# Peptides against a protein of PDB entry 4ASU: the designs that were tried, part 32

Target 1, 270 residues: chain A of PDB entry 4ASU
Amino acid sequence: ATLKDITRRLKSIKNIQKITKSMKMVAAAKYARAERELKPARVYGVGSLALYEKADIKTPEDKKKHLIIGVSSDRGLCGAIHSSVAKQMKSEAANLAAAGKEVKIIGVGDKIRSILHRTHSDQFLVTFKEVGRRPPTFGDASVIALELLNSGYEFDEGSIIFNRFRSVISYKTEEKPIFSLDTISSAESMSIYDDIDADVLRNYQEYSLANIIYYSLKESTTSEQSARMTAMDNASKNASEMIDKLTLTFNRTRQAVITKELIEIISGAA
Target 2, 83 residues: chain B of PDB entry 4ASU
Amino acid sequence: FTFASPTQVFFNSANVRQVDVPTQTGAFGILAAHVPTLQVLRPGLVVVHAEDGTTSKYFVSSGSVTVNADSSVQLLAEEAVTL

## One batch from the design tools (peptide; aimed at target 1 D140 S142, target 2 E78)

Design b2_p16_2_s1 (made by RFdiffusion4, then SolubleMPNN; from b2_p16_2, 10 letters changed)
Fold by OpenDDE base, seed 4:
Structure b2_p16_2_s1 (fold): chain B 270 residues (1-270), chain C 83 residues (1-83), chain A 16 residues (1-16)
Amino acid sequence: as target 1 above (270 residues)
Amino acid sequence: as target 2 above (83 residues)
Amino acid sequence: SEEEILERLKEAVERQ
């Protein structure tokens, strides 16, 4: 490689390093906010899931329609955040199919569709785009919930798959159940609950769905930002190492060029 | 007793004497031995009576309240403010 | 794309 080539490459990598460092800082800021906002969101979301855990709601085996909701975002450069969700979705879809269930998929964030569109295009009901640019709000979750309920797909049971935040260096892809109104209303375990008006139950379920989606979005966002921060840090370090290597190569090449020029001068070939 | 909004936690697995909630079917008081029920919140006043006799008031928007068989209660409001 | 850039960077680091 010529000195010019090495210099060009060095310049390119240095520019990339600047970008990755900048992105790291942005991700760090977003992470800090997301983590703060996750604390109440987790209590809220876990509280919403408490019914399902305590009532041990089971879907009858004869019910075949299953909805998978994958939660991530539109934004890349965050390590395995999207692929982890997609992997879990694929696994769940395969398991359900093997059990004779009909599976439909909703993607929250365009990256889910980007990963799964080729293999699972026929199973997609809807993909929600424009996710991840701004912190998710309860309003956003409500919109998603409403769209889901209005999709016309009458699922019996569903799975919401998202990355749960553990720490700045760790997340875990998890699955939480969602149930249709019919499944909840017909569940034997719900018999202990006092006579609930059908309208009340419907409204309750709508809130429950929105709550769970909101929770998943907050967990996902926090996980994503932390992962992006880490990914950008790693990219910056890798760029640094490459810069060091190329700098050494540059110096060696420069010395060789100088030596050659000196020899040419000394030999009179100049 | 858990009482939270998406953005704020007021009570997290706390022991309380009584919680008065505004529901679509009317306001009712949740006591320790209240029967399991699901309700939807209407905008209104929530009053939490602590065991020490302290009373706290909150305004809530829409949401849900769950009373479970194990006496756990989840009050989840879309919006809530301390009064 | 930023992703392509990062992938290229990763590949370049691994080849060196």
Scores: peptide ipSAE 0.029, ipTM 0.862, DockQ to the pose 0.012
OpenDDE base, seeds 1, 2, 3, 5: peptide ipSAE 0.027, 0.027, 0.023, 0.025; ipTM 0.863, 0.866, 0.867, 0.870

Design b2_p16_2_s2 (made by RFdiffusion4, then SolubleMPNN; from b2_p16_2, 11 letters changed)
Fold by OpenDDE base, seed 3:
Structure b2_p16_2_s2 (fold): chain B 270 residues (1-270), chain C 83 residues (1-83), chain A 16 residues (1-16)
Amino acid sequence: as target 1 above (270 residues)
Amino acid sequence: as target 2 above (83 residues)
Amino acid sequence: SEEYILEQLKRSVERE
């Protein structure tokens, strides 16, 4: 590589390092906000899931339609956030297919579709784009829930897959159940609940779905921002190492050029 | 007893004496050992009666309330404010 | 775009 080539590369990497450092700071700020907003969202979301856990809602084995909702975002540069969700979605889809279930997929965030499009395009019902630019609101979750309920796909049960936040350096991909109105209404374990009006149950289910989606979005966002912060930090460090290496190469090459020029002068060959 | 909105937690696994909730089918009071039920909230007043006799009032917009067999209660409002 | 940055980073690392 010529001195010019090395210099160009150095400049490029230095510019990238500036960008990654800036992105790290932005991610840190977003993470701090996300973590604060996650605290009440977690209580709210876990509260919504309490019924299904306590009632032990089970889907009959003869029911074959399963919905998988993968939750991530449109934005990259956040380590394994998207791939982790996609991996679990693939695994779940494969397991369900092996069990003779029909599987349909909803992607929250464009990255899920980007990863799964080639292998699972036929299973996608809808992908929600424009996720991740702003912190998710309950309104956003409600829109997703409404779209799902109005999609016409009559699933029996489903799974929402998202990254649960553990700490600034740790997240875990998790799955929570989604049940159709029919599944909830027909569940034997629900018999202990007093006569529930059908309209009430429908509305309750709508809220439940929105609540769970909202919760998943908040967990995902917090996980994503923390992961992005880490990824950008790592990228900055890697860039620094590369700059050091290239600088050494530059110095060596420069010395070689000087030596060559000296030889040419001494030999009279220039 | 858990009472929360998407953005705020008012009670988290707390012990309370009674909670009055506004539901679409009518307002009802949740006492200890209330029968399991599911209800949807209508806009209205939530009143929480603490064991120490303190009463707190909240306005809620919509949401759900769940009374489980184990006496746990989840009051989840889309919007809620302290009065 | 974030993708552009990733691609540039990937390319820079692979050329090494």
Scores: peptide ipSAE 0.043, ipTM 0.905, DockQ to the pose 0.013
OpenDDE base, seeds 1, 2, 4, 5: peptide ipSAE 0.037, 0.029, 0.036, 0.032; ipTM 0.899, 0.893, 0.905, 0.905

Design b2_p16_2_s3 (made by RFdiffusion4, then SolubleMPNN; from b2_p16_2, 9 letters changed)
Fold by OpenDDE base, seed 3:
Structure b2_p16_2_s3 (fold): chain B 270 residues (1-270), chain C 83 residues (1-83), chain A 16 residues (1-16)
Amino acid sequence: as target 1 above (270 residues)
Amino acid sequence: as target 2 above (83 residues)
Amino acid sequence: LEEYIRERLQAAVARQ
């Protein structure tokens, strides 16, 4: 490589390092906010899931329509955040298909669709884009819930797959159940909740769905920002190492060029 | 007893004496060992009666309330404010 | 920008 080539590469990597450092700081700020906002959201979301845990709702095996909601974002540069969700979605879809279930997919965030488009395009109902630019709100979750409910797909049960935040260095891809109104209404374990008005139950399920989606978005966002911060830190370190290596190469090449020029001068070949 | 909105937690696994909730079917009080039920909140007043006799009032917009067989209660409001 | 960074980072890693 010529000195010019090395210099160009050095400049490029230095610029990338500046960008990654900046992105790290942005991700850190977003992470701090997301973590603060996750605290109440987790209480709220776990509270919404409590019914399903306490009631031990089961879907009859004869019911075949299953919905998978994958939760991520539109944004890259966050390590394995998207691939982890997609991997679990694929695994779940394959398991359900092997069990003779019909599987449909909803992607929250464009990255899910991007990863699964080639293999699962026919199973997608809808993809929600413009996810991850701003912190998710309950309104956003409500929109997703409403669109799902209005999709006309009569699923029996579903799964929402998202990254649960553990710590700044750890997340876990998890699955939570989604149940249709019919499944809840017909569940034997719901018999203890007697005399519930059908309209009340419908409205309750609408809130439940929105609540779970909201919770998943908050977990996902926190996990994503943390992962992005780590990814940008790693990228910055890698860039630093590369700069050091290239600088050494530059110095060696420069010395070689100087030596060559000196030899040419001394030999009169110049 | 858990009472939260998406953005704020008011009670988290707390022991309370009674919670009065505004539901679409009417306002009712949730006491200890209340029968399991699901309800939807209407805009209105939530009153929490603590074991120590303290009473707290909240305005809620909408949401749900769940009373489970294990006496756990989840009051989940879309919006809630202390009064 | 993100795609650009990703591509550039991948290219940088591939050249090591």
Scores: peptide ipSAE 0.027, ipTM 0.897, DockQ to the pose 0.013
OpenDDE base, seeds 1, 2, 4, 5: peptide ipSAE 0.026, 0.022, 0.023, 0.023; ipTM 0.891, 0.890, 0.894, 0.896

Design b2_p16_2_s4 (made by RFdiffusion4, then SolubleMPNN; from b2_p16_2, 11 letters changed)
Fold by OpenDDE base, seed 4:
Structure b2_p16_2_s4 (fold): chain B 270 residues (1-270), chain C 83 residues (1-83), chain A 16 residues (1-16)
Amino acid sequence: as target 1 above (270 residues)
Amino acid sequence: as target 2 above (83 residues)
Amino acid sequence: LEEEIRQRLEEAVRRQ
């Protein structure tokens, strides 16, 4: 490699390192906020899911329409965040199809669509874009919930798949159930709950869906920012190592060029 | 008893004497061993009666309340503020 | 910008 080539490469890597360091700091700030905001969101979301766990809601086998909601974002450079969700969505879709269920997919964040479009395009109902630029709000979750309910797809049950935050270095892709109003209304286990007005139950389910979506968004966001911070840190370290190696190569090449020039001068061949 | 909004937790698995909630069908008091029920919140006043006799008041917007067979209660408000 | 960064990073990794 010429000195010019090495210099160009060094400049490029140094610029990348500056970008990755900056992105790390931005991700760290967003992570810290997301983690704080996740604490109440988790209580809220887990509280909403408590009914389904305690009531042990089961979908009858004859009910075949299943909705998969994958939760991620539009933003890249966050390690396996999107691929983990997409992988679990694929697995779940395949398992459900093997069980003779009809599967439809909703993607929260454009990255889900980007990964699954070629293989699952016909199963996509809608993809929500512009996810991840700002922290998710309950309003955002409500919009998604409303759009889902208005999609015209009459699912019986569903799965919301998202990355649950564990720690700054760990997340886990998880699945939580969602149920249609009809499934909840017809669930035998719901008989212990006093005569619930149909309108009340509908409204309750709308809130439940919004709550679960909100929770999933908060978990996903926290996981994503943490993963991005780690990815950018690793990229910065890798860039540093490459800079060091190239600097050594530059120095060696520079000496070789100088030596060659001196020999040419001394030999009179210049 | 759990009482939370998306942004704030007021009670997390706490023991309380009574919780008065505003629902679309009317206000009702949740006491110990209340029958399981699901309700939707209307804008209004939540009053939490602690075991020590203290009362706390909150304004809530919309949301849900769940009373389970195990006497656990989840009060989930879209917005809630301490009064 | 993110895609550009990703591409540049991937190119930098491939050239090693």
Scores: peptide ipSAE 0.028, ipTM 0.879, DockQ to the pose 0.014
OpenDDE base, seeds 1, 2, 3, 5: peptide ipSAE 0.027, 0.024, 0.025, 0.023; ipTM 0.883, 0.870, 0.882, 0.873; seeds 1, 3 fail the geometry check

Design b2_p16_3 (made by RFdiffusion4)
Pose (drawn by RFdiffusion4):
Structure b2_p16_3 (pose): chain A 181 residues (1-270 with 5 gaps), chain B 83 residues (1-83), chain P 16 residues (1-16)
Amino acid sequence: ATLKDITRRLKSIKNIQKITKSMKMVAAAKYARAERELKPARVYGVGLIIGVSSDRGLCGAIHSSVAIIGVGDKIRSILTFKEVGRRPPTFGDASVIALELSIIFNRFRSVISYKTEYSLANIIYYSLKESTTSEQSARMTAMDNASKNASEMIDKLTLTFNRTRQAVITKELIEIISGAA
Amino acid sequence: as target 2 above (83 residues)
Amino acid sequence: AEEEEAVEELNEKLAE
């Protein structure tokens, strides 16, 4: 309730809001990279339960929608392939998955809407390229919604700060008048 | 005729005369009228004879060539670089 | 490097 507590809390939630907004544009830039590389990947991959995701969270209902194997550390987290989503998926990654060894992944449509031999590694590559395009755009909206929630929180606390600031001024003033009187 | 690597796409549904292709057994030159077959590639060159008579030379490390019941061929390699 | 070696190993196993 003290001004010091409110000033500290404002700076704390402003830090979160700046970071979440900073990841909205990052997911927007990485999504633009992912869609640019999805066009040649879709024309390349055309011709057992495999779950395709990533280690990196903060992407909304992507890991929860998909429901030994299992690519993406967050899919084993419910009940394996690790270190994906930090860097764009290469064909070599899809090759290692095929080397260690009917498929579930998120297909890219737009920014809002989604759906859940040598040839076998091409399906894994097709899923990896589709998944990260899907993971990034969903993260773009997840951090956009978080940036909205943190801003609404700052507005509510600013009104509290103005009430407390007025209450401190009047209290100090009363202590002066009474001390005089 | 479709020729693509994971990185870039060279031909998108040609419309081409013939394509020389490296295969595990020697080499195969795929004409417009060729039998439906499924083949796997080896380290070798790919020569693309354009419809206007010109030539295109690329290199292939590995992959697959697929010619369907119709006059359609899809050639895909892990890496294809010039030169 | 490791990925290139793994791709070579996969191509060798498929050639068998």

Design b2_p16_3_s1 (made by RFdiffusion4, then SolubleMPNN; from b2_p16_3, 9 letters changed)
Fold by OpenDDE base, seed 1:
Structure b2_p16_3_s1 (fold): chain B 270 residues (1-270), chain C 83 residues (1-83), chain A 16 residues (1-16)
Amino acid sequence: as target 1 above (270 residues)
Amino acid sequence: as target 2 above (83 residues)
Amino acid sequence: SELERARAELEALLAA
C-alpha cells in the first residue's frame, strides 16, 4: 500500500470513530431517559401480569392457535438486540409447530420482519414500523393492542418476546404469556372471580394487553439503548486499534521510501 | 396494594386499610380480605385510606383494578393525578 | 456513496 492509500484509510477510520463516539453519546442520553421511564413502567406492567401468574391460567392442549409477538425496533447498530428476539421467536415457532399448533407472528419493529421474512413470511399477520425513533408511549401500545384484537385472528394463547433490561451491560430475552378473552373466561382458576360481566372482562383484557405491550416496549427500548452504547464503544475501540496499526504501517513505509531515495542519491542513479 | 400509571407509581406493594375506586359498574370500597374481583375504572375519584389514618385522593381516567385471592390489589390507571 | 462505504466500514468494525 502506498503512503497515499494508508493516509486515505486513516482519514476514513478517524471519521468513523467520530461518528461512533457521537452515536455513543446520543445513545447514552436516550438510555438515561429510558431507564428513568422504565421504573414506573415496570411496576405498571408487572402489576398487569400479576393476574395471569396468580391465577395460573392454562390453555387446553386441544387449542391450536398461538400468536407470537416479537418486540424490538427499526434501528440497527445495537448488537444482538434484534437477533436475540428473532432467535427465540424461531425456536418458539418451531416447538409449537412440532406440537401441531398453528402459529402466527406479529413484529413490533421492522427489524423482526427483516430477519424472519425469508423463513416465516407466511406466518406474519402484521408488522408495526416506525418504532424506536422516539420513546414509546402508552398510546402507541394501545394502538398495537387494538390492531391485534381487530386483526381477525382468533388466537387461544400467545407469547410476547422482548429483551428485559437487567443492567447497562446486561439484558435477557424473555417471554410473557398473552391470553384470549375466551381462554381467560373458561379458565378454572378464574372461578374465584365471581360475577364478572362479560363486557367488563373484555375491557379488562384490552387494558391488560395494552399494559403488557407497553411494558415490553419500555424494557426493549432501555435494553436497546444500553446495547447501542456498548456497540458504539466497542466500535470506537476497534477503530482506535486500527488507527494505531495503520499509523505504524505508515511510519514504516515512510522510512522505507526515504531509505530508497537516499540510496538512489548515493548510488548516483539519478 | 399497588397503584400506578404508566408514568408514575403512587403505591408499590403497600399495606392500606381501604381503597375506594370508581368502576363502570359503580364505586366500591376494597377492604382487607375483599373477595377476588376484576373491574375496569371509570373517570373519577380514588381514595386511599392508609393504616395510620391518612387519606389520599387521586383522580383517574381509565384503567383496571384487580383483587386477588391472596388479598393483593393492583390498581392500574391510564392517567392519574394527586389531588 | 461515501455514506454507504462508511456504513459498511462501521458495520465491519462492529462485527469485529
Scores: peptide ipSAE 0.034, ipTM 0.860, DockQ to the pose 0.014
OpenDDE base, seeds 2, 3, 4, 5: peptide ipSAE 0.020, 0.033, 0.020, 0.021; ipTM 0.859, 0.861, 0.865, 0.865

Design b2_p16_3_s2 (made by RFdiffusion4, then SolubleMPNN; from b2_p16_3, 7 letters changed)
Fold by OpenDDE base, seed 4:
Structure b2_p16_3_s2 (fold): chain B 270 residues (1-270), chain C 83 residues (1-83), chain A 16 residues (1-16)
Amino acid sequence: as target 1 above (270 residues)
Amino acid sequence: as target 2 above (83 residues)
Amino acid sequence: KEKEEAIKKLNELLAK
């Protein structure tokens, strides 16, 4: 490589390093906010899931329609955030198919579709885009919930798959159940709630769905920002190492060029 | 007793004496050992009676309330403010 | 084009 080539490469990597450092700072700020907002969201979301955990709602085996909701975002450069969700979605879809279930997929965030569109295009109901630019709101979750309910797909049971935030350095892809109104209404374990008005139960389920989606979005966002921060930090470090290596190469190459020029001068071959 | 909105937690697994909630079917009081029920909130006042005799009032929008067999309660409002 | 190249290089850096 010529000195010019090395210099150009150095400049390019230095510029990338500046970008990654800046992105790290932005991600850090977004992470701090996301973590703060996750605290109440987690209480809220876990509270919404309490019924399902306590009632141990089971879907009859004869029910075959299953919905998978993958939650991520539109934004890249966040490590394995999207691939982790997609991987679990694939696994779940395969397991359900093997069990003779019909599987449909909803992607929250364009990245899910980007990963799964070739292999699972026929199973996709809808993909929600424009996720991740702003912190998710309950309104956003409600829109998603409403769209799901209006999709016309009469699922019996569903799985919402998202990254749960553990720490700044750790997230875990998890699955939470979603149940249709019919499934809840017919669940034997719900008999203790049998005096509940059907309209009330329907409305309750709508809130439940929105609540769970909201929770998943908040977990996902926090995980994503943390992962992005880490990814950008790693990229910055890797860039630094490359800069050091290229700088050494530059110095060696420069010396070689000088030596060559001197030899040419001395030999009169110039 | 858990009472939260998407953005704020008011009670988290707390012990309370009574919670009055506004539901679509009317306001009702949740006491200890209340029968399991699911309700939807209407806009209105939530009154939390603490064991120490203190009373806190909140305005809530829509949402849900769950009373479980184990006497745990989840009051989840879309929006809630302290009064 | 420069942006795409930068993104490509960034992805390479992230994959290391």
Scores: peptide ipSAE 0.030, ipTM 0.893, DockQ to the pose 0.014
OpenDDE base, seeds 1, 2, 3, 5: peptide ipSAE 0.026, 0.027, 0.025, 0.025; ipTM 0.883, 0.891, 0.885, 0.884

Design b2_p16_3_s3 (made by RFdiffusion4, then SolubleMPNN; from b2_p16_3, 8 letters changed)
Fold by OpenDDE base, seed 3:
Structure b2_p16_3_s3 (fold): chain B 270 residues (1-270), chain C 83 residues (1-83), chain A 16 residues (1-16)
Amino acid sequence: as target 1 above (270 residues)
Amino acid sequence: as target 2 above (83 residues)
Amino acid sequence: EELEEARRRLEELLAA
């Protein structure tokens, strides 16, 4: 490599390092906010899921339609955040297919579709884009819930797959159940719940879906920002190491060039 | 008893004496050992009666309330403010 | 083009 090539590469990597450092700071700020907002969201979301856990809602085996909602974002450079969700979606889809179930997929965030497009394109109902630019709101979740409910796909059971935040250095891809109105209405375990009006139950399920989606978005966002911080930090370190290596190479190459020039001068003077 | 909005937690697994909730079918009080039920909130006043006799009032916009067989209650409002 | 190259390099750095 010529000195010029090395210099160009050095400049490029230094610029990248500046970008990664900046992105780390941005991610840190977003993470701090996301973590604060996750605290109440988790209570809210877990509260919404409490019914399903306590009632032990089961879907009859003869029901064939299953919905998978993958939650991520449009933004890259966050490590394995998207791939982890996609991997679990693939696994779940394969398991369900093997069990003779019909599987449809909803992607929250463009990255899910990007990863699964080639293998699962025909199973996608809808992909929600423009996710991750701003912190998710309950309104956003409601829009997604409404779109799902209006999709015309009559699923029996579903799964929402997202990254649950554990700590700044840890997340876990998890799955939570989604049930259709019909499944809830017909569940034997729901018999203990007294005289629930059909309209009330429908509205309740709409809230429940929105609540769960909101919760998943908040978990996902917090996990993503944390992962991005880590990724950017790693990138910055890697860039630093590369800069050091290239600098050494530059110095060696420069010495070689100088030596060559000196030899040429000496030989020409001879 | 858990009472939360997407952005704020008012009660988290707390023991309360009674919670009055505004529902689409009418306002009702949730007492200890209330029968399991699901309801949807209408905009209105939520009143929480603590065991110590303290009463707290909240305005909620909408949401849901769940009373489970284990006497756990989840009051989840889309928006809620302390009064 | 420079940005795309930078992104590519960044991805490489993230993968190493």
Scores: peptide ipSAE 0.058, ipTM 0.898, DockQ to the pose 0.014
OpenDDE base, seeds 1, 2, 4, 5: peptide ipSAE 0.038, 0.040, 0.046, 0.043; ipTM 0.886, 0.892, 0.898, 0.901; seeds 1, 5 fail the geometry check

Design b2_p16_3_s4 (made by RFdiffusion4, then SolubleMPNN; from b2_p16_3, 6 letters changed)
Fold by OpenDDE base, seed 5:
Structure b2_p16_3_s4 (fold): chain B 270 residues (1-270), chain C 83 residues (1-83), chain A 16 residues (1-16)
Amino acid sequence: as target 1 above (270 residues)
Amino acid sequence: as target 2 above (83 residues)
Amino acid sequence: DELERAREELNRLLAE
């Protein structure tokens, strides 16, 4: 490589390092906010899931329609955030198919579709885009929930897959159940609950779905921002190391060029 | 007893004497050992009666309330404010 | 394209 080439590369990497540092700071700010907002969201979301856990809702085995909702975002450069969700989705889809279930997929965030499109295109119902630019709101979750309920796909049960935030350095891909109105209404375990009007149950289920989606979005966002912060930090460090290496190469190359020129002068070959 | 909105937690697994909630079917009081039920909230007043005799009032929008067999209660409002 | 090259380099850095 010529000195010019090395210089160009150095400049490029330095610019990239500036970008990654900036992105790290942005991610850090978003992470701090997300973590703060996750606290109440977790209580809220876990509270919504409590019914399904306590009532031990079960779907009859003869019911075959299963919905998988993968939750991520549109934004890249966040490590294994998207791939982890996609991996879990693939695993779940394969297991369900092996069990003779019909599987449909919904992606929250464009990255899920980008990963699974070629292998699972026929199973996708819808992908929600424009996720991850702004912190998710309950309104956003409600819109998603409503669209799911109005999608025309009459699933019996489903799974929502998302990254649960553990710490700044750790997340875990998890799965939570979702149930159709019919499944809930017909569940034997629900018999202990006082006479529930069908309209009430419908509305309740709509809130439940929105609540769970909201919760998953908050967990996902916090995990994503943390992962992005880490990824950008790593990229910045890698860039720094590369800059150091290239600088050494530059110096060596410069010396070699000078030496060559001197030899040419001395030898009269120039 | 858990009472939360998406953005704020008012009670988290707390022991309370009674919670009055506004539901679409009418307002009712949740006492200890209340029968399991599911209800949806209408805009209105939530009154929490603590064991120490204190009473707290909240205005809630839509949402849900769950009374489980284990006497746990989840009051989840889309919006809620302290009065 | 410098932008494309920069993107490729960034991806390499992130992959390491």
Scores: peptide ipSAE 0.027, ipTM 0.868, DockQ to the pose 0.013
OpenDDE base, seeds 1, 2, 3, 4: peptide ipSAE 0.024, 0.021, 0.026, 0.025; ipTM 0.861, 0.862, 0.860, 0.867

Design b2_p16_4 (made by RFdiffusion4)
Pose (drawn by RFdiffusion4):
Structure b2_p16_4 (pose): chain A 181 residues (1-270 with 5 gaps), chain B 83 residues (1-83), chain P 16 residues (1-16)
Amino acid sequence: ATLKDITRRLKSIKNIQKITKSMKMVAAAKYARAERELKPARVYGVGLIIGVSSDRGLCGAIHSSVAIIGVGDKIRSILTFKEVGRRPPTFGDASVIALELSIIFNRFRSVISYKTEYSLANIIYYSLKESTTSEQSARMTAMDNASKNASEMIDKLTLTFNRTRQAVITKELIEIISGAA
Amino acid sequence: as target 2 above (83 residues)
Amino acid sequence: SELEEATEELNEKLAE
């Protein structure tokens, strides 16, 4: 309730809002990279339960939608392949998955809507390239919604700060008048 | 005729005369009228004879060549670089 | 480097 507590809380939530907004544009830039590389990947991969995700969260209902194997550390987190999503998926990654050894992943449509031999590794590569494009655009919206929630929280606290600031001024003034009187 | 690596796409549904291809057993030159077959590649060159008579030379490390019941061929390699 | 070696191992296994 003190001004010091409110000033500290404002700076704390502002830091969150700046970071979440900073990841909205990052997901927008990384999605643009992912879609530029998805066009040649879709023309390349055409011809047992496999779940395709990533280690990196903060992407909304992507890991929860997909429901030994299992690529993406966040899929095993419910009940294995680790270290994906930090860097774009290469064919070598899809090759290692095939080397250690009917498939579920998120297909890219747009920024809002989604759906859940040598040839076998090409399907894994097709899923990896589709998945990260899906993971990044979903994260673009998840951090956009978080930036909105943090901004609404700052507005509510600013109104509290103005009430408390007025209340402190009047209290100091009363203590002066009474001390005089 | 479709030729693509994971990195870049060289030909998208040609419309081409013939394509020389490295295969595990020697080499195969795939003409417009070729039997439906499924073959796996080896380290070798790919020569693409264009419809206008010109030539295109690439290199292939490994992959697969697929010729279907119709006049359609899809050649895909892990890596293809020039030169 | 490790991924290139793993791809070579996969190609060897498939050539079998």

